# Peptides against a protein of PDB entry 6KZJ, part 21

Target 1, 71 residues: chain A of PDB entry 6KZJ
Amino acid sequence: SPDLLSEVSEMKQDLIKMTAILTTDVSDKAGSIKVKELVKAAEEEPGEPFEIVERVKEDLEKVNEILRSGT

## One batch from the design tools (peptide; aimed at target 1 I21)

Design b2_p26_4_s4 (made by RFdiffusion4, then SolubleMPNN; from b2_p26_4, 9 letters changed)
Fold by OpenDDE base, seed 5:
Structure b2_p26_4_s4 (fold): chain B 71 residues (1-71), chain A 26 residues (1-26)
Amino acid sequence: as target 1 above (71 residues)
Amino acid sequence: SAAQEEALKLTMEILKRLLALEKKLK
């Protein structure tokens, strides 16, 4: 749906910003994000689109927890 | 830090999944 596509687009943009911040703040061992390569490598994920988004939100919370707690 | 590096890896993986989903939706 258009609404879901808009949500995905917003999340995508936020993640691009997050990766940019994290890339510059972590050690030189971390690789720089290359969106064009991710687009090319992106493969279909099983499940209904809205279910995929919900799983993504859960995984984002894991990221937030790591950044907040350091573990 | 190690935590920041892990967070970066996870973030990039999530982004890849969203890009795949975006293709699916279009």
Scores: peptide ipSAE 0.629, ipTM 0.914, DockQ to the pose 0.641
OpenDDE base, seeds 1, 2, 3, 4: peptide ipSAE 0.627, 0.626, 0.626, 0.627; ipTM 0.913, 0.913, 0.913, 0.913

Design b2_p26_5 (made by RFdiffusion4)
Pose (drawn by RFdiffusion4):
Structure b2_p26_5 (pose): chain A 69 residues (1-26, 29-71), chain P 26 residues (1-26)
Amino acid sequence: SPDLLSEVSEMKQDLIKMTAILTTDVKAGSIKVKELVKAAEEEPGEPFEIVERVKEDLEKVNEILRSGT
Amino acid sequence: SEELEEAIELVDENIERADRLLEKLD
């Protein structure tokens, strides 16, 4: 549904903002369009499986930021 | 740090979205 796509688009924008905060990359040469396109093509599994992995990774980032380790 | 608070809010919001996606796609 369009609502699912809009929530994912918001998540992508959140991750761009997080990248800008965390990066020391001094045209943002650390972000490679070809790597992004390849990853979009090659990430395995259906949406549910991808979402599970995204959630695990977000929980890990949250732990780093909240606990400091 | 204001930047740390902002990063944490973005991460919480993305976890909440992931939870709604998992509920809907189950």

Design b2_p26_5_s1 (made by RFdiffusion4, then SolubleMPNN; from b2_p26_5, 11 letters changed)
Fold by OpenDDE base, seed 2:
Formats: sequence, C-alpha cells, structure tokens
Structure b2_p26_5_s1 (fold): chain B 71 residues (1-71), chain A 26 residues (1-26)
Amino acid sequence: as target 1 above (71 residues)
Amino acid sequence: SADKEEAIKLVERNIKITDKLLEKLK
C-alpha cells in the first residue's frame, strides 16, 4: 500500500540519520547495552512486511537508547 | 564505544532489510 511504502521510506531515512549520529565524534559515556545480542537476533529476517516493520522499529528504539547513553 | 560499533552494524543491517522491503512494495 502507499501508506506502507511511505512508512518504510521514512524508516529508512531515520536509519540513515542514526548512522550519521553514531559515526560522529562524541565523547563516550559509561554504561553497556547488549547490542551484540540484538545483532545476532537480527540474523534471520521476518518474511512478512508487518513483521519486518516491527523489527526495524524495535531496533530503532534500542539504537536510540544507545544514543541517549553515549556508550 | 563498543555499543556504538554494534549499533552501527545493526542499523546497516536494517537499511538493507528496508531496501529489500521497498523493492517489494514498489
């Protein structure tokens, strides 16, 4: 659907923005999040569009937590 | 720093997934 296409396009743009933020020269802060486990969990892609969207949204939130903590 | 490195990997993976999904939706 066009609504889904728009949503996915926005998600991609958000991911690109997060990439830019993560690669900036910011001072690290203390703390740790089990991101490696999240990467491992992303080994298999969900097959259905909705499942993919939900997975990406979940990962976006976790990346946002890392950005807030500065780890 | 270690978390950021893994976060970058996670984001890059999701970009690839999103690209594939966009191809199917178009």
Scores: peptide ipSAE 0.447, ipTM 0.887, DockQ to the pose 0.074
OpenDDE base, seeds 1, 3, 4, 5: peptide ipSAE 0.447, 0.445, 0.446, 0.428; ipTM 0.887, 0.885, 0.886, 0.883; seeds 1, 5 fail the geometry check

Design b2_p26_5_s2 (made by RFdiffusion4, then SolubleMPNN; from b2_p26_5, 8 letters changed)
Fold by OpenDDE base, seed 5:
Structure b2_p26_5_s2 (fold): chain B 71 residues (1-71), chain A 26 residues (1-26)
Amino acid sequence: as target 1 above (71 residues)
Amino acid sequence: SPEREEAIELVERNIEITDKLLEKLK
């Protein structure tokens, strides 16, 4: 649907913005989030569009937590 | 940090997933 297409497009833009922040704001602090396990889980992509969207949103929040922690 | 580097990998993977989803939705 057009609404879903717009939402997914916005998620992509947010991901790109996070990439810029992660690569330019470097700090040496430890985080508590197990990112490696999340990467592995992302390799096994969910099949249904809604499940994919929710998984991406969950990962965005986890990345935000890392950014807020100064890691 | 290692967590930040892995976060970059996670974001890049999700960009790929998002691109594939966009293609299916069009």
Scores: peptide ipSAE 0.445, ipTM 0.883, DockQ to the pose 0.074
OpenDDE base, seeds 1, 2, 3, 4: peptide ipSAE 0.445, 0.442, 0.442, 0.302; ipTM 0.884, 0.884, 0.884, 0.860; seeds 2, 3 fail the geometry check

Design b2_p26_5_s3 (made by RFdiffusion4, then SolubleMPNN; from b2_p26_5, 11 letters changed)
Fold by OpenDDE base, seed 3:
Structure b2_p26_5_s3 (fold): chain B 71 residues (1-71), chain A 26 residues (1-26)
Amino acid sequence: as target 1 above (71 residues)
Amino acid sequence: SPEKEEAIKLVERNIKITEKLLEKLK
């Protein structure tokens, strides 16, 4: 679906923006993530596209809470 | 800032998820 493609593309961009916000005031240790592990996690993500999108939205909410609290 | 670090991990994971999903949708 082209509509779904556009939505997911926008979500990716939002996530990238959040990364920039999160990493502005963190130590050098921040962002030390194993890319291979992240790729595997993405490939193993279960569910249909809609379900995956909903999971991403839930995680975005969690991140927003952390950003707002400043913890 | 342990929660902030976890948030970074979570965001990075979801970036990869969206990338893979975009690939599937092509």
Scores: peptide ipSAE 0.575, ipTM 0.916, DockQ to the pose 0.079
OpenDDE base, seeds 1, 2, 4, 5: peptide ipSAE 0.569, 0.565, 0.568, 0.574; ipTM 0.915, 0.915, 0.914, 0.916; seed 2 fails the geometry check

Design b2_p26_5_s4 (made by RFdiffusion4, then SolubleMPNN; from b2_p26_5, 11 letters changed)
Fold by OpenDDE base, seed 5:
Structure b2_p26_5_s4 (fold): chain B 71 residues (1-71), chain A 26 residues (1-26)
Amino acid sequence: as target 1 above (71 residues)
Amino acid sequence: SADKKEAIELVERNIKITDKLLEKLK
């Protein structure tokens, strides 16, 4: 649906903004993020669109908590 | 710093997930 498409698009934009915040002070020492593993995780993400959206929202909250804590 | 690393991984993972989901929705 167009509403779901808009919501997911906004979520992606929020994630991109968080990336900018998180990577501003981290040098290339940002842990070995294996791109291949990230792609694989996306392909294997189970569930219907609603379930996937809920998982993304949960992770966004975790990221926000980490950002607020500054640890 | 350990939590920050986790945050970066979570964000990047979910960017890939949202990209995949967007493709499915279109």
Scores: peptide ipSAE 0.547, ipTM 0.913, DockQ to the pose 0.080
OpenDDE base, seeds 1, 2, 3, 4: peptide ipSAE 0.535, 0.541, 0.539, 0.543; ipTM 0.911, 0.912, 0.911, 0.913; seed 2 fails the geometry check

Design b2_p26_6 (made by RFdiffusion4)
Pose (drawn by RFdiffusion4):
Structure b2_p26_6 (pose): chain A 69 residues (1-26, 29-71), chain P 26 residues (1-26)
Amino acid sequence: SPDLLSEVSEMKQDLIKMTAILTTDVKAGSIKVKELVKAAEEEPGEPFEIVERVKEDLEKVNEILRSGT
Amino acid sequence: LEKIQEMAEALTPEEKKEALEKIEEL
């Protein structure tokens, strides 16, 4: 559904903002368009499996930021 | 997300606190 795509688009924008906060990359050469396109093509599994991995990774980032380790 | 995790881990505790505050202000 379009609502699902819009929530994912908002998550993408959140991740760009997080990248800008965390990066020391001094045209943002650390972000490669070809790597992004390849990853969009090659990430395995259906959306549910991808969402589960994304959730785990976000829980891990949250633990780093909240606890400091 | 792995790259964001690596960047987050590379920060000191104080820098992680500041990064969290910036994120909450978004």

Design b2_p26_6_s1 (made by RFdiffusion4, then SolubleMPNN; from b2_p26_6, 12 letters changed)
Fold by OpenDDE base, seed 3:
Structure b2_p26_6_s1 (fold): chain B 71 residues (1-71), chain A 26 residues (1-26)
Amino acid sequence: as target 1 above (71 residues)
Amino acid sequence: LENLIELAKSLSKEEKEEALKKLEAL
């Protein structure tokens, strides 16, 4: 469904923004972070948009837990 | 998701480095 594809696109953009925020203060070596892999997994995953959304949500949950663990 | 961005912005440099290491382990 187009609504689910839009949701995935928004989540991808937010992951990119979060990655940029995390890497801006950290040395250039942090730029190789597998967030590109998370984004690519969302782009290359064959399946219904719902399955992609659920996978990205799971990844975002993991990201959230990582970010919260430092606070 | 906006809350996650704000959270990421609030992290110290050291916290960001630790977060990145944990993300690489995923």
Scores: peptide ipSAE 0.228, ipTM 0.749, DockQ to the pose 0.103
OpenDDE base, seeds 1, 2, 4, 5: peptide ipSAE 0.227, 0.225, 0.224, 0.231; ipTM 0.750, 0.751, 0.748, 0.752; seed 5 fails the geometry check

Design b2_p26_6_s2 (made by RFdiffusion4, then SolubleMPNN; from b2_p26_6, 9 letters changed)
Fold by OpenDDE base, seed 2:
Structure b2_p26_6_s2 (fold): chain B 71 residues (1-71), chain A 26 residues (1-26)
Amino acid sequence: as target 1 above (71 residues)
Amino acid sequence: LEKLLELAQSLSEEEKKEALEKLEAL
């Protein structure tokens, strides 16, 4: 449905924004992680959407712990 | 971070899939 395509497109854009925020925050602490290398690394580990979502949730939890710890 | 990028890619593929399904429904 056109509404579903719009919803998916919005979600994609939000994920791109989140990725940009996370990459900048990590890049401030870890040396020059090239965005190009991240894209390539992501393409080498394809997973089912559910597995990807679970891994993203784990990464977000780690980020939250780092932020709460003040490190 | 890599997994977040993969999720973004998976959504793009879902958009393609939906477009194909719409075409097949014509």
Scores: peptide ipSAE 0.109, ipTM 0.532, DockQ to the pose 0.062
OpenDDE base, seeds 1, 3, 4, 5: peptide ipSAE 0.045, 0.052, 0.065, 0.042; ipTM 0.459, 0.539, 0.525, 0.522

Design b2_p26_6_s4 (made by RFdiffusion4, then SolubleMPNN; from b2_p26_6, 8 letters changed)
Fold by OpenDDE base, seed 2:
Structure b2_p26_6_s4 (fold): chain B 71 residues (1-71), chain A 26 residues (1-26)
Amino acid sequence: as target 1 above (71 residues)
Amino acid sequence: LEKLIELARSLSPEEKKEALEKLEAL
């Protein structure tokens, strides 16, 4: 569904933003974050948008737990 | 998701570093 593709695109953009926020204040080693891999995984499975959403959702849940645990 | 972005922005430099280290360990 076009709505699901839009949702995936939005989630991807938000993940990129989060990555940028986290990397802007951290020293040069921030370049190794596999966020590129997470973003790439979202691009490689265009045929199964549901699986993409589920993967991104799982990744965002992990990010949420990490961010909340540090505050 | 917007709330997660806001949370990320609110982190101290130290907290951001720890968050990144944990993310890299995934």
Scores: peptide ipSAE 0.215, ipTM 0.754, DockQ to the pose 0.103
OpenDDE base, seeds 1, 3, 4, 5: peptide ipSAE 0.214, 0.213, 0.204, 0.211; ipTM 0.749, 0.754, 0.752, 0.750

Design b2_p26_7 (made by RFdiffusion4)
Pose (drawn by RFdiffusion4):
Structure b2_p26_7 (pose): chain A 69 residues (1-26, 29-71), chain P 26 residues (1-26)
Amino acid sequence: SPDLLSEVSEMKQDLIKMTAILTTDVKAGSIKVKELVKAAEEEPGEPFEIVERVKEDLEKVNEILRSGT
Amino acid sequence: EEREEAIELVDKNLERVERIRETLEE
């Protein structure tokens, strides 16, 4: 559904903002369009499986930021 | 301030992930 796509688009924008905060990359040469396109093509599994991995990774980032380790 | 902002973005993403999981299960 369009609502699912919009939520994911918002998540992508959140991750761009997080990248800008965390990066020391001094045209943002650390972000490669070809790597992004390849990853979009090659990430395995259906959406549910991808979402589970994204959730696990976000929980890990949250722990780093909240606990400091 | 930047750490708090990052944490708020992560919380928002986790909330969206839960709604996406619920929709995909249904």

Design b2_p26_7_s1 (made by RFdiffusion4, then SolubleMPNN; from b2_p26_7, 13 letters changed; failed a check: too like the target's own chain)
Amino acid sequence: SDREEAIKLVERMLEKLEKIEEELRK

Design b2_p26_7_s2 (made by RFdiffusion4, then SolubleMPNN; from b2_p26_7, 13 letters changed; failed a check: too like the target's own chain)
Amino acid sequence: SDKEEAIKLVERMLERLEKIEEKLKK

Design b2_p26_7_s3 (made by RFdiffusion4, then SolubleMPNN; from b2_p26_7, 12 letters changed; failed a check: too like the target's own chain)
Amino acid sequence: SDREEAIKLVERMLERLEKIEKKLKE

Design b2_p26_7_s4 (made by RFdiffusion4, then SolubleMPNN; from b2_p26_7, 12 letters changed; failed a check: too like the target's own chain)
Amino acid sequence: SDREKAIELVERMLERLEKIEKKLKE

Design b2_p26_8 (made by RFdiffusion4; failed a check: the pose's geometry)
Pose (drawn by RFdiffusion4):
Structure b2_p26_8 (pose): chain A 69 residues (1-26, 29-71), chain P 26 residues (1-26)
Amino acid sequence: SPDLLSEVSEMKQDLIKMTAILTTDVKAGSIKVKELVKAAEEEPGEPFEIVERVKEDLEKVNEILRSGT
Amino acid sequence: EEREEAIELVEENIERAERIAEELEE
């Protein structure tokens, strides 16, 4: 549904903002369009499996930011 | 302040991921 896509688009924008905060990349040469396109093509599994992995990774980042380790 | 903002963004994305998973299960 369009609502699912909009939520994912918001998540993408959140991750761009997180990248800008965390990066020391001094045209943002650390972000490669070809790598992004390849990853969009090659990431395995259906949406549910991808979402589970994304959730696991976000929980890990949250632990780093909240606990400091 | 930047750390607090990053934490809010991460929590919001976790909530979105949970809603997406629930909707895919239905």

Design b2_p26_8_s2 (made by RFdiffusion4, then SolubleMPNN; from b2_p26_8, 12 letters changed; failed a check: the pose's geometry)
Amino acid sequence: SDKEEAIKLVERNIEITEKILEKLKK

Design b2_p26_8_s3 (made by RFdiffusion4, then SolubleMPNN; from b2_p26_8, 9 letters changed; failed a check: the pose's geometry)
Amino acid sequence: SDREEAIKLVERNIEITERILEKLKE

Design b2_p26_8_s4 (made by RFdiffusion4, then SolubleMPNN; from b2_p26_8, 12 letters changed; failed a check: the pose's geometry)
Amino acid sequence: MDKEEAIKLVERNIEKTEKILEKLKK

## One batch from the design tools (peptide; aimed at target 1 V8 K12 L38 V53)

Design b2_p27_1 (made by RFdiffusion4; failed a check: too like the target's own chain)
Pose (drawn by RFdiffusion4):
Structure b2_p27_1 (pose): chain A 69 residues (1-26, 29-71), chain P 27 residues (1-27)
Amino acid sequence: SPDLLSEVSEMKQDLIKMTAILTTDVKAGSIKVKELVKAAEEEPGEPFEIVERVKEDLEKVNEILRSGT
Amino acid sequence: TEEEREEALEIVRKVYKQVLALEKKLE
């Protein structure tokens, strides 16, 4: 559904913002368009499986930021 | 610390690539 895509687009923008905060990359040469396109093509599994991995990774980042380790 | 910052950034960028694949699969 379009609502699912819009929520995912918002998550993508949130991750760009997080990248800008965390990076020391001084045209943002650390972000490679070809790597992004390849990853979009090659990430395995259906959406549910991808979402589970994304959730696990976000929980891990949250722990780092909240606990400091 | 610098180590935890770099780790968080790597994970954020990885998640970003997974979100692009999620968008493509949903479309």

Design b2_p27_1_s1 (made by RFdiffusion4, then SolubleMPNN; from b2_p27_1, 14 letters changed; failed a check: too like the target's own chain)
Amino acid sequence: SEANRKKALELVMEILKRLEALEKKLK

Design b2_p27_1_s2 (made by RFdiffusion4, then SolubleMPNN; from b2_p27_1, 12 letters changed)
Fold by OpenDDE base, seed 4:
Structure b2_p27_1_s2 (fold): chain B 71 residues (1-71), chain A 27 residues (1-27)
Amino acid sequence: as target 1 above (71 residues)
Amino acid sequence: SSAEREEALKLVMEILKRLLALEKKLK
């Protein structure tokens, strides 16, 4: 659905921003981050789109916990 | 820590890859 696509796009943009922040914090990995390459390498994930988004949100919480614990 | 940020970065990249795949599926 268009609403789900918009949500995915927003999460994608947020992750790109997070990537930029984290690469500046981890200087040795900055040169290895290529979003354009990920676009080409992205393969289909099984499951309904809604279910995939829910799993992504759960995984994002893991990221948030890591980052919050470091502050 | 640097190790935690590196782990977070790795996870972010994997999640981003999944979202990109999903985006292709939705279009």
Scores: peptide ipSAE 0.598, ipTM 0.903, DockQ to the pose 0.634
OpenDDE base, seeds 1, 2, 3, 5: peptide ipSAE 0.594, 0.595, 0.598, 0.594; ipTM 0.902, 0.903, 0.902, 0.902

Design b2_p27_1_s4 (made by RFdiffusion4, then SolubleMPNN; from b2_p27_1, 13 letters changed)
Fold by OpenDDE base, seed 2:
Structure b2_p27_1_s4 (fold): chain B 71 residues (1-71), chain A 27 residues (1-27)
Amino acid sequence: as target 1 above (71 residues)
Amino acid sequence: SAEQREKALELTMEILKRLLALEKKLK
Protein backbone atom coordinates (compact mmCIF):
# COMPACT_ATOMS: atom_id res chain seq x y z
CA SER B 1 0.00 0.00 0.00
CA PRO B 2 1.30 3.43 -0.91
CA ASP B 3 -0.16 4.81 2.32
CA LEU B 4 1.67 2.19 4.36
CA LEU B 5 4.88 2.88 2.46
CA SER B 6 4.53 6.56 3.27
CA GLU B 7 4.00 5.76 6.95
CA VAL B 8 7.06 3.49 7.01
CA SER B 9 9.16 6.12 5.27
CA GLU B 10 8.09 8.75 7.77
CA MET B 11 8.82 6.48 10.73
CA LYS B 12 12.22 5.68 9.24
CA GLN B 13 13.09 9.34 9.00
CA ASP B 14 11.90 9.98 12.56
CA LEU B 15 14.06 7.14 13.87
CA ILE B 16 17.10 8.45 12.02
CA LYS B 17 16.58 11.76 13.80
CA MET B 18 16.10 10.04 17.15
CA THR B 19 19.26 8.00 16.62
CA ALA B 20 21.25 11.12 15.91
CA ILE B 21 19.95 12.83 19.05
CA LEU B 22 20.57 9.80 21.27
CA THR B 23 24.04 9.28 19.82
CA THR B 24 25.11 12.79 20.74
CA ASP B 25 23.79 12.22 24.27
CA VAL B 26 25.58 8.90 24.78
CA SER B 27 29.32 8.74 25.37
CA ASP B 28 31.66 6.19 23.78
CA LYS B 29 29.47 5.83 20.69
CA ALA B 30 30.00 6.66 17.03
CA GLY B 31 29.03 10.19 16.09
CA SER B 32 26.76 8.94 13.32
CA ILE B 33 25.01 5.84 12.04
CA LYS B 34 25.74 4.07 8.78
CA VAL B 35 22.31 3.81 7.16
CA LYS B 36 23.72 2.14 4.05
CA GLU B 37 25.10 -0.69 6.16
CA LEU B 38 21.76 -1.11 7.90
CA VAL B 39 20.08 -1.43 4.50
CA LYS B 40 22.52 -4.16 3.49
CA ALA B 41 22.01 -5.99 6.77
CA ALA B 42 18.22 -5.65 6.67
CA GLU B 43 16.50 -9.02 6.89
CA GLU B 44 12.93 -9.87 6.00
CA GLU B 45 10.54 -10.15 8.92
CA PRO B 46 7.64 -12.62 8.87
CA GLY B 47 4.06 -11.39 8.73
CA GLU B 48 1.95 -8.97 6.75
CA PRO B 49 3.40 -5.47 6.37
CA PHE B 50 0.70 -3.90 8.54
CA GLU B 51 1.37 -6.47 11.27
CA ILE B 52 5.08 -5.70 11.17
CA VAL B 53 4.32 -1.99 11.51
CA GLU B 54 2.15 -2.65 14.55
CA ARG B 55 4.94 -4.67 16.18
CA VAL B 56 7.38 -1.88 15.41
CA LYS B 57 5.08 0.64 17.05
CA GLU B 58 4.87 -1.54 20.15
CA ASP B 59 8.65 -1.78 20.33
CA LEU B 60 9.00 1.95 19.75
CA GLU B 61 6.80 2.54 22.77
CA LYS B 62 9.47 0.79 24.83
CA VAL B 63 11.98 3.35 23.62
CA ASN B 64 9.62 6.20 24.44
CA GLU B 65 9.03 4.78 27.91
CA ILE B 66 12.76 4.72 28.61
CA LEU B 67 13.15 8.31 27.47
CA ARG B 68 10.14 9.51 29.46
CA SER B 69 11.26 7.69 32.60
CA GLY B 70 14.57 9.52 32.37
CA THR B 71 12.80 12.84 32.72
CA SER A 1 20.67 7.13 33.22
CA ALA A 2 23.42 6.76 30.64
CA GLU A 3 22.78 3.03 30.53
CA GLN A 4 19.10 3.57 29.82
CA ARG A 5 19.89 6.03 27.03
CA GLU A 6 22.29 3.52 25.50
CA LYS A 7 19.58 0.88 25.62
CA ALA A 8 17.15 3.27 23.94
CA LEU A 9 19.72 3.93 21.22
CA GLU A 10 20.22 0.22 20.56
CA LEU A 11 16.48 -0.39 20.35
CA THR A 12 16.00 2.59 18.05
CA MET A 13 18.67 1.37 15.66
CA GLU A 14 17.19 -2.12 15.64
CA ILE A 15 13.73 -0.79 14.85
CA LEU A 16 15.19 1.35 12.07
CA LYS A 17 16.85 -1.73 10.60
CA ARG A 18 13.52 -3.56 10.60
CA LEU A 19 11.77 -0.66 8.90
CA LEU A 20 14.43 -0.55 6.21
CA ALA A 21 13.80 -4.22 5.53
CA LEU A 22 10.05 -3.61 5.40
CA GLU A 23 10.49 -0.67 3.05
CA LYS A 24 12.36 -2.92 0.62
CA LYS A 25 9.54 -5.45 0.89
CA LEU A 26 6.92 -2.83 0.11
CA LYS A 27 8.67 -1.61 -3.03
Scores: peptide ipSAE 0.589, ipTM 0.900, DockQ to the pose 0.630
OpenDDE base, seeds 1, 3, 4, 5: peptide ipSAE 0.588, 0.589, 0.589, 0.589; ipTM 0.900, 0.901, 0.901, 0.900; seeds 1, 3, 4, 5 fail the geometry check

Design b2_p27_2 (made by RFdiffusion4)
Pose (drawn by RFdiffusion4):
Parts: C-alpha cells; structure tokens; sequence
Structure b2_p27_2 (pose): chain A 69 residues (1-26, 29-71), chain P 27 residues (1-27)
C-alpha cells in the first residue's frame, strides 16, 4: 500500500539525518549511488524478513545511543 | 566514544540500503 511506502520513505529520511549527525565525511563521497542501487537489487527475502533485520539493527543502534556502548 | 559512533553509523548505512530494497520489493 502507499501508506507502507510513505512510512518507509520517512524511515529513509530519518536514516539520512542520522548519517549526517554521526558522519565525519567532510558531495557526501561516503554515500555511493551504485552501492545503493546494488543493495536495493540484492537484499534477500520478502519485506517481512527485511523489516525484521531492520528492526534488529535499529534496536542495536538505540542501545548504543541510549547506553553509550 | 569514537568506536561506538563508527559502529552506529555503519549500522545506519546498512539499514538505509535495506530500506531501499524494502521500497523496491513493496513497489
């Protein structure tokens, strides 16, 4: 559905913002368009499996930011 | 610390690539 896509688009923007905060990359040469396109093509599994992995990774980032380790 | 910052950035960029694949699969 379009609502699912819009939530995912918002997540993508949130991750860009997080990248800008965390990076020391001084045209943002650390972000490669070809790597992004390849990853979009090659990430395995259906959406549910991808969402589970994204959730696990976000939980890990949250733990780092909240606990400091 | 610098280590935890680099680890968080790495994961954020990985998740970003997974979100692009999720968008593509949903479309």
Amino acid sequence: SPDLLSEVSEMKQDLIKMTAILTTDVKAGSIKVKELVKAAEEEPGEPFEIVERVKEDLEKVNEILRSGT
Amino acid sequence: SEEEREEALKIVRKVYKQVLALEKKLE

Design b2_p27_2_s2 (made by RFdiffusion4, then SolubleMPNN; from b2_p27_2, 13 letters changed; failed a check: too like the target's own chain)
Amino acid sequence: SAAARKEALELVMKILQQLEALKKKLE

Design b2_p27_2_s3 (made by RFdiffusion4, then SolubleMPNN; from b2_p27_2, 11 letters changed)
Fold by OpenDDE base, seed 2:
Structure b2_p27_2_s3 (fold): chain B 71 residues (1-71), chain A 27 residues (1-27)
Amino acid sequence: as target 1 above (71 residues)
Amino acid sequence: SDENREKALKLVMDILKRLLALEKKLK
């Protein structure tokens, strides 16, 4: 759906911003994302798109826990 | 820690790959 596509696009953009924040070494190429290569290397997940988004959100919460630890 | 930041970055990149694949699927 258009709403789901918008949500996915927004999450994508937020994650791109996060990569820039998390990279501290200027030699790190994580901030220089080759979108085409990422798409080619990505595996297709089973399930409806909204189910995939929910699984993604679960993994994103793991990221948040790591970052909130302060360690 | 530096280790946790690296782990978080790796996970973020993995999630980004999945979202890019999903975005392509939705279009």
Scores: peptide ipSAE 0.653, ipTM 0.926, DockQ to the pose 0.623; fails the geometry check
OpenDDE base, seeds 1, 3, 4, 5: peptide ipSAE 0.652, 0.653, 0.651, 0.651; ipTM 0.927, 0.927, 0.926, 0.926; seeds 1, 3, 4, 5 fail the geometry check

Design b2_p27_2_s4 (made by RFdiffusion4, then SolubleMPNN; from b2_p27_2, 12 letters changed; failed a check: too like the target's own chain)
Amino acid sequence: SEAARKEALELVLEILKRLLALEKKLK

Design b2_p27_3 (made by RFdiffusion4)
Pose (drawn by RFdiffusion4):
Structure b2_p27_3 (pose): chain A 69 residues (1-26, 29-71), chain P 27 residues (1-27)
Amino acid sequence: SPDLLSEVSEMKQDLIKMTAILTTDVKAGSIKVKELVKAAEEEPGEPFEIVERVKEDLEKVNEILRSGT
Amino acid sequence: AREKALALVRSIYKKVLALEKKLEEML
């Protein structure tokens, strides 16, 4: 559905913002269009499986930021 | 910890692009 896509688009923008905060990359050469396109093509599994992995990784980032380790 | 958080955020970003592509194909 379009609502699912819009929520994912908002997550993407959140991650760009997080990248800007965390990076020391001083045209943002650390972000490679070809790597992004390849990853979009090659990430395995259906959406549910991908969402599970995204959730696990976000929980890990949250723990780093909240606890400091 | 910061470098690890950034690596994870960039990795998540690539997974989100693949999720967006699969959802668009299904739509």

Design b2_p27_3_s2 (made by RFdiffusion4, then SolubleMPNN; from b2_p27_3, 11 letters changed; failed a check: too like the target's own chain)
Amino acid sequence: PRKEALELVMKILKQVLALEKKLKEEE

Design b2_p27_3_s4 (made by RFdiffusion4, then SolubleMPNN; from b2_p27_3, 14 letters changed)
Fold by OpenDDE base, seed 1:
Structure b2_p27_3_s4 (fold): chain B 71 residues (1-71), chain A 27 residues (1-27)
Amino acid sequence: as target 1 above (71 residues)
Amino acid sequence: SRKEALELVMKTLRRVEALKKKLEELE
């Protein structure tokens, strides 16, 4: 579905923006994102789309908790 | 920690790329 792919693409872009912001305070992770390498690594990600979505949601919840709590 | 958050975001980004690919394969 073009609409679904567009939504996933927007999510990707948002995550890239988040990474750029977070690197300002994390010296050991500072630097440009190598998207091409992430694409290659993604080939090894197991599971059906719905399973991947659940893992994504879980990790984003953890991110949100960390940023909200400041720890 | 902020470092942990960044690592999780990077991990999530990888998974989102995988999701995109798998959705494309289902079309």
Scores: peptide ipSAE 0.538, ipTM 0.899, DockQ to the pose 0.828
OpenDDE base, seeds 2, 3, 4, 5: peptide ipSAE 0.527, 0.534, 0.535, 0.531; ipTM 0.897, 0.898, 0.899, 0.899; seeds 2, 4, 5 fail the geometry check

Design b2_p27_4 (made by RFdiffusion4)
Pose (drawn by RFdiffusion4):
Structure b2_p27_4 (pose): chain A 69 residues (1-26, 29-71), chain P 27 residues (1-27)
Amino acid sequence: SPDLLSEVSEMKQDLIKMTAILTTDVKAGSIKVKELVKAAEEEPGEPFEIVERVKEDLEKVNEILRSGT
Amino acid sequence: PLDEALEIVQEVYKKVLALEKKLSEMY
């Protein structure tokens, strides 16, 4: 559905913002368009499986930021 | 830890692009 795509687009923008906060990359050469396109093509599994991995990774980032380790 | 968090955020971004592509194909 379009609502699912819009929520994912908002997550994408949140991650860009997080990248800008965390990066020391001083045209943002650390972000490679070819790597992004390849990853979009090659990430395995259906959306549910991908979402589970994204959730696990976000929980891990949250723990780092909240606890400091 | 913050470098690790950045690496994870960049990797999540790639997974979100693949998720968006799969959802767009299904829609």

Design b2_p27_4_s2 (made by RFdiffusion4, then SolubleMPNN; from b2_p27_4, 12 letters changed; failed a check: too like the target's own chain)
Amino acid sequence: SLKEALELVKEILKRVEALKKKLEEEA

Design b2_p27_4_s4 (made by RFdiffusion4, then SolubleMPNN; from b2_p27_4, 14 letters changed)
Fold by OpenDDE base, seed 4:
Structure b2_p27_4_s4 (fold): chain B 71 residues (1-71), chain A 27 residues (1-27)
Amino acid sequence: as target 1 above (71 residues)
Amino acid sequence: SKEEALKLVMEILKRVEALKKKLEELA
């Protein structure tokens, strides 16, 4: 779906911005974070694309809760 | 923590990147 692709593209851009902000905020700890396993998990994530998007949104809410609460 | 938030965001970013690539292949 082109609409879904557009949505995912926008999400990606937003996440890049968030990553940049958080990286600088936590004193550049991005280099110590292992992402290979995360990439593999991402490639094998089950479900239809729209289902994956919904799960991603749920997980983003966890991030938002952390940032709002400061914990 | 913000560090945990960063880890989560990076994980989610990778998931979104993978999803985008899959969608592009299907487009």
Scores: peptide ipSAE 0.522, ipTM 0.899, DockQ to the pose 0.577
OpenDDE base, seeds 1, 2, 3, 5: peptide ipSAE 0.517, 0.525, 0.515, 0.499; ipTM 0.898, 0.900, 0.896, 0.889; seeds 1, 2, 3 fail the geometry check

Design b2_p27_5 (made by RFdiffusion4)
Pose (drawn by RFdiffusion4):
Formats: sequence, structure tokens, C-alpha cells
Structure b2_p27_5 (pose): chain A 69 residues (1-26, 29-71), chain P 27 residues (1-27)
Amino acid sequence: SPDLLSEVSEMKQDLIKMTAILTTDVKAGSIKVKELVKAAEEEPGEPFEIVERVKEDLEKVNEILRSGT
Amino acid sequence: PLEEALELVRDTYKKVLALEKKLSEML
């Protein structure tokens, strides 16, 4: 559905913002368009499996930022 | 830890692009 895509688009923008906060990359040469396109093509599994992995990674980032380790 | 957090954020970003592509194909 379009609502699912819009929520994912908002997550994508949140991650760009997080990248800007965390990066020391001083045209943002650390972000490679070809790597992004390849990853979009090659990430395995259906959406549910991908969402589970994204959730696990976000929980890990949250623990780092909240606890400091 | 912040370096690790950035790596995880960038890896997650690539997973979100693949998720967006698969959902767009299904739609």
C-alpha cells in the first residue's frame, strides 16, 4: 500500500538525518549511489524478513545511543 | 560506539531501500 511506502520513505529520511549527525564525512562522498542501487537489488527476502532485520539493527542503535555503549 | 552506530545506520539505510523497492513492486 502507499501508506506502507510513505512510512518507509519517512524511515529513509530519518536515517539520512542520523547519518548527518553521526558522520565525520567532511558532496557526501561516503554515500555511494552505485552501492545503494546494488543493495536495493540484492538484499534477500520478502519485506517481512527485511523489516525484522531493520528492527533488530534499530534496537541495537538505540541501545548504543541510550546506554552509551 | 558512535562509529558502530553510524555503520549500523548506513547498513539499515540499504535494507530500507531494498524494502521500499520490494513494496513498490508489490503495489

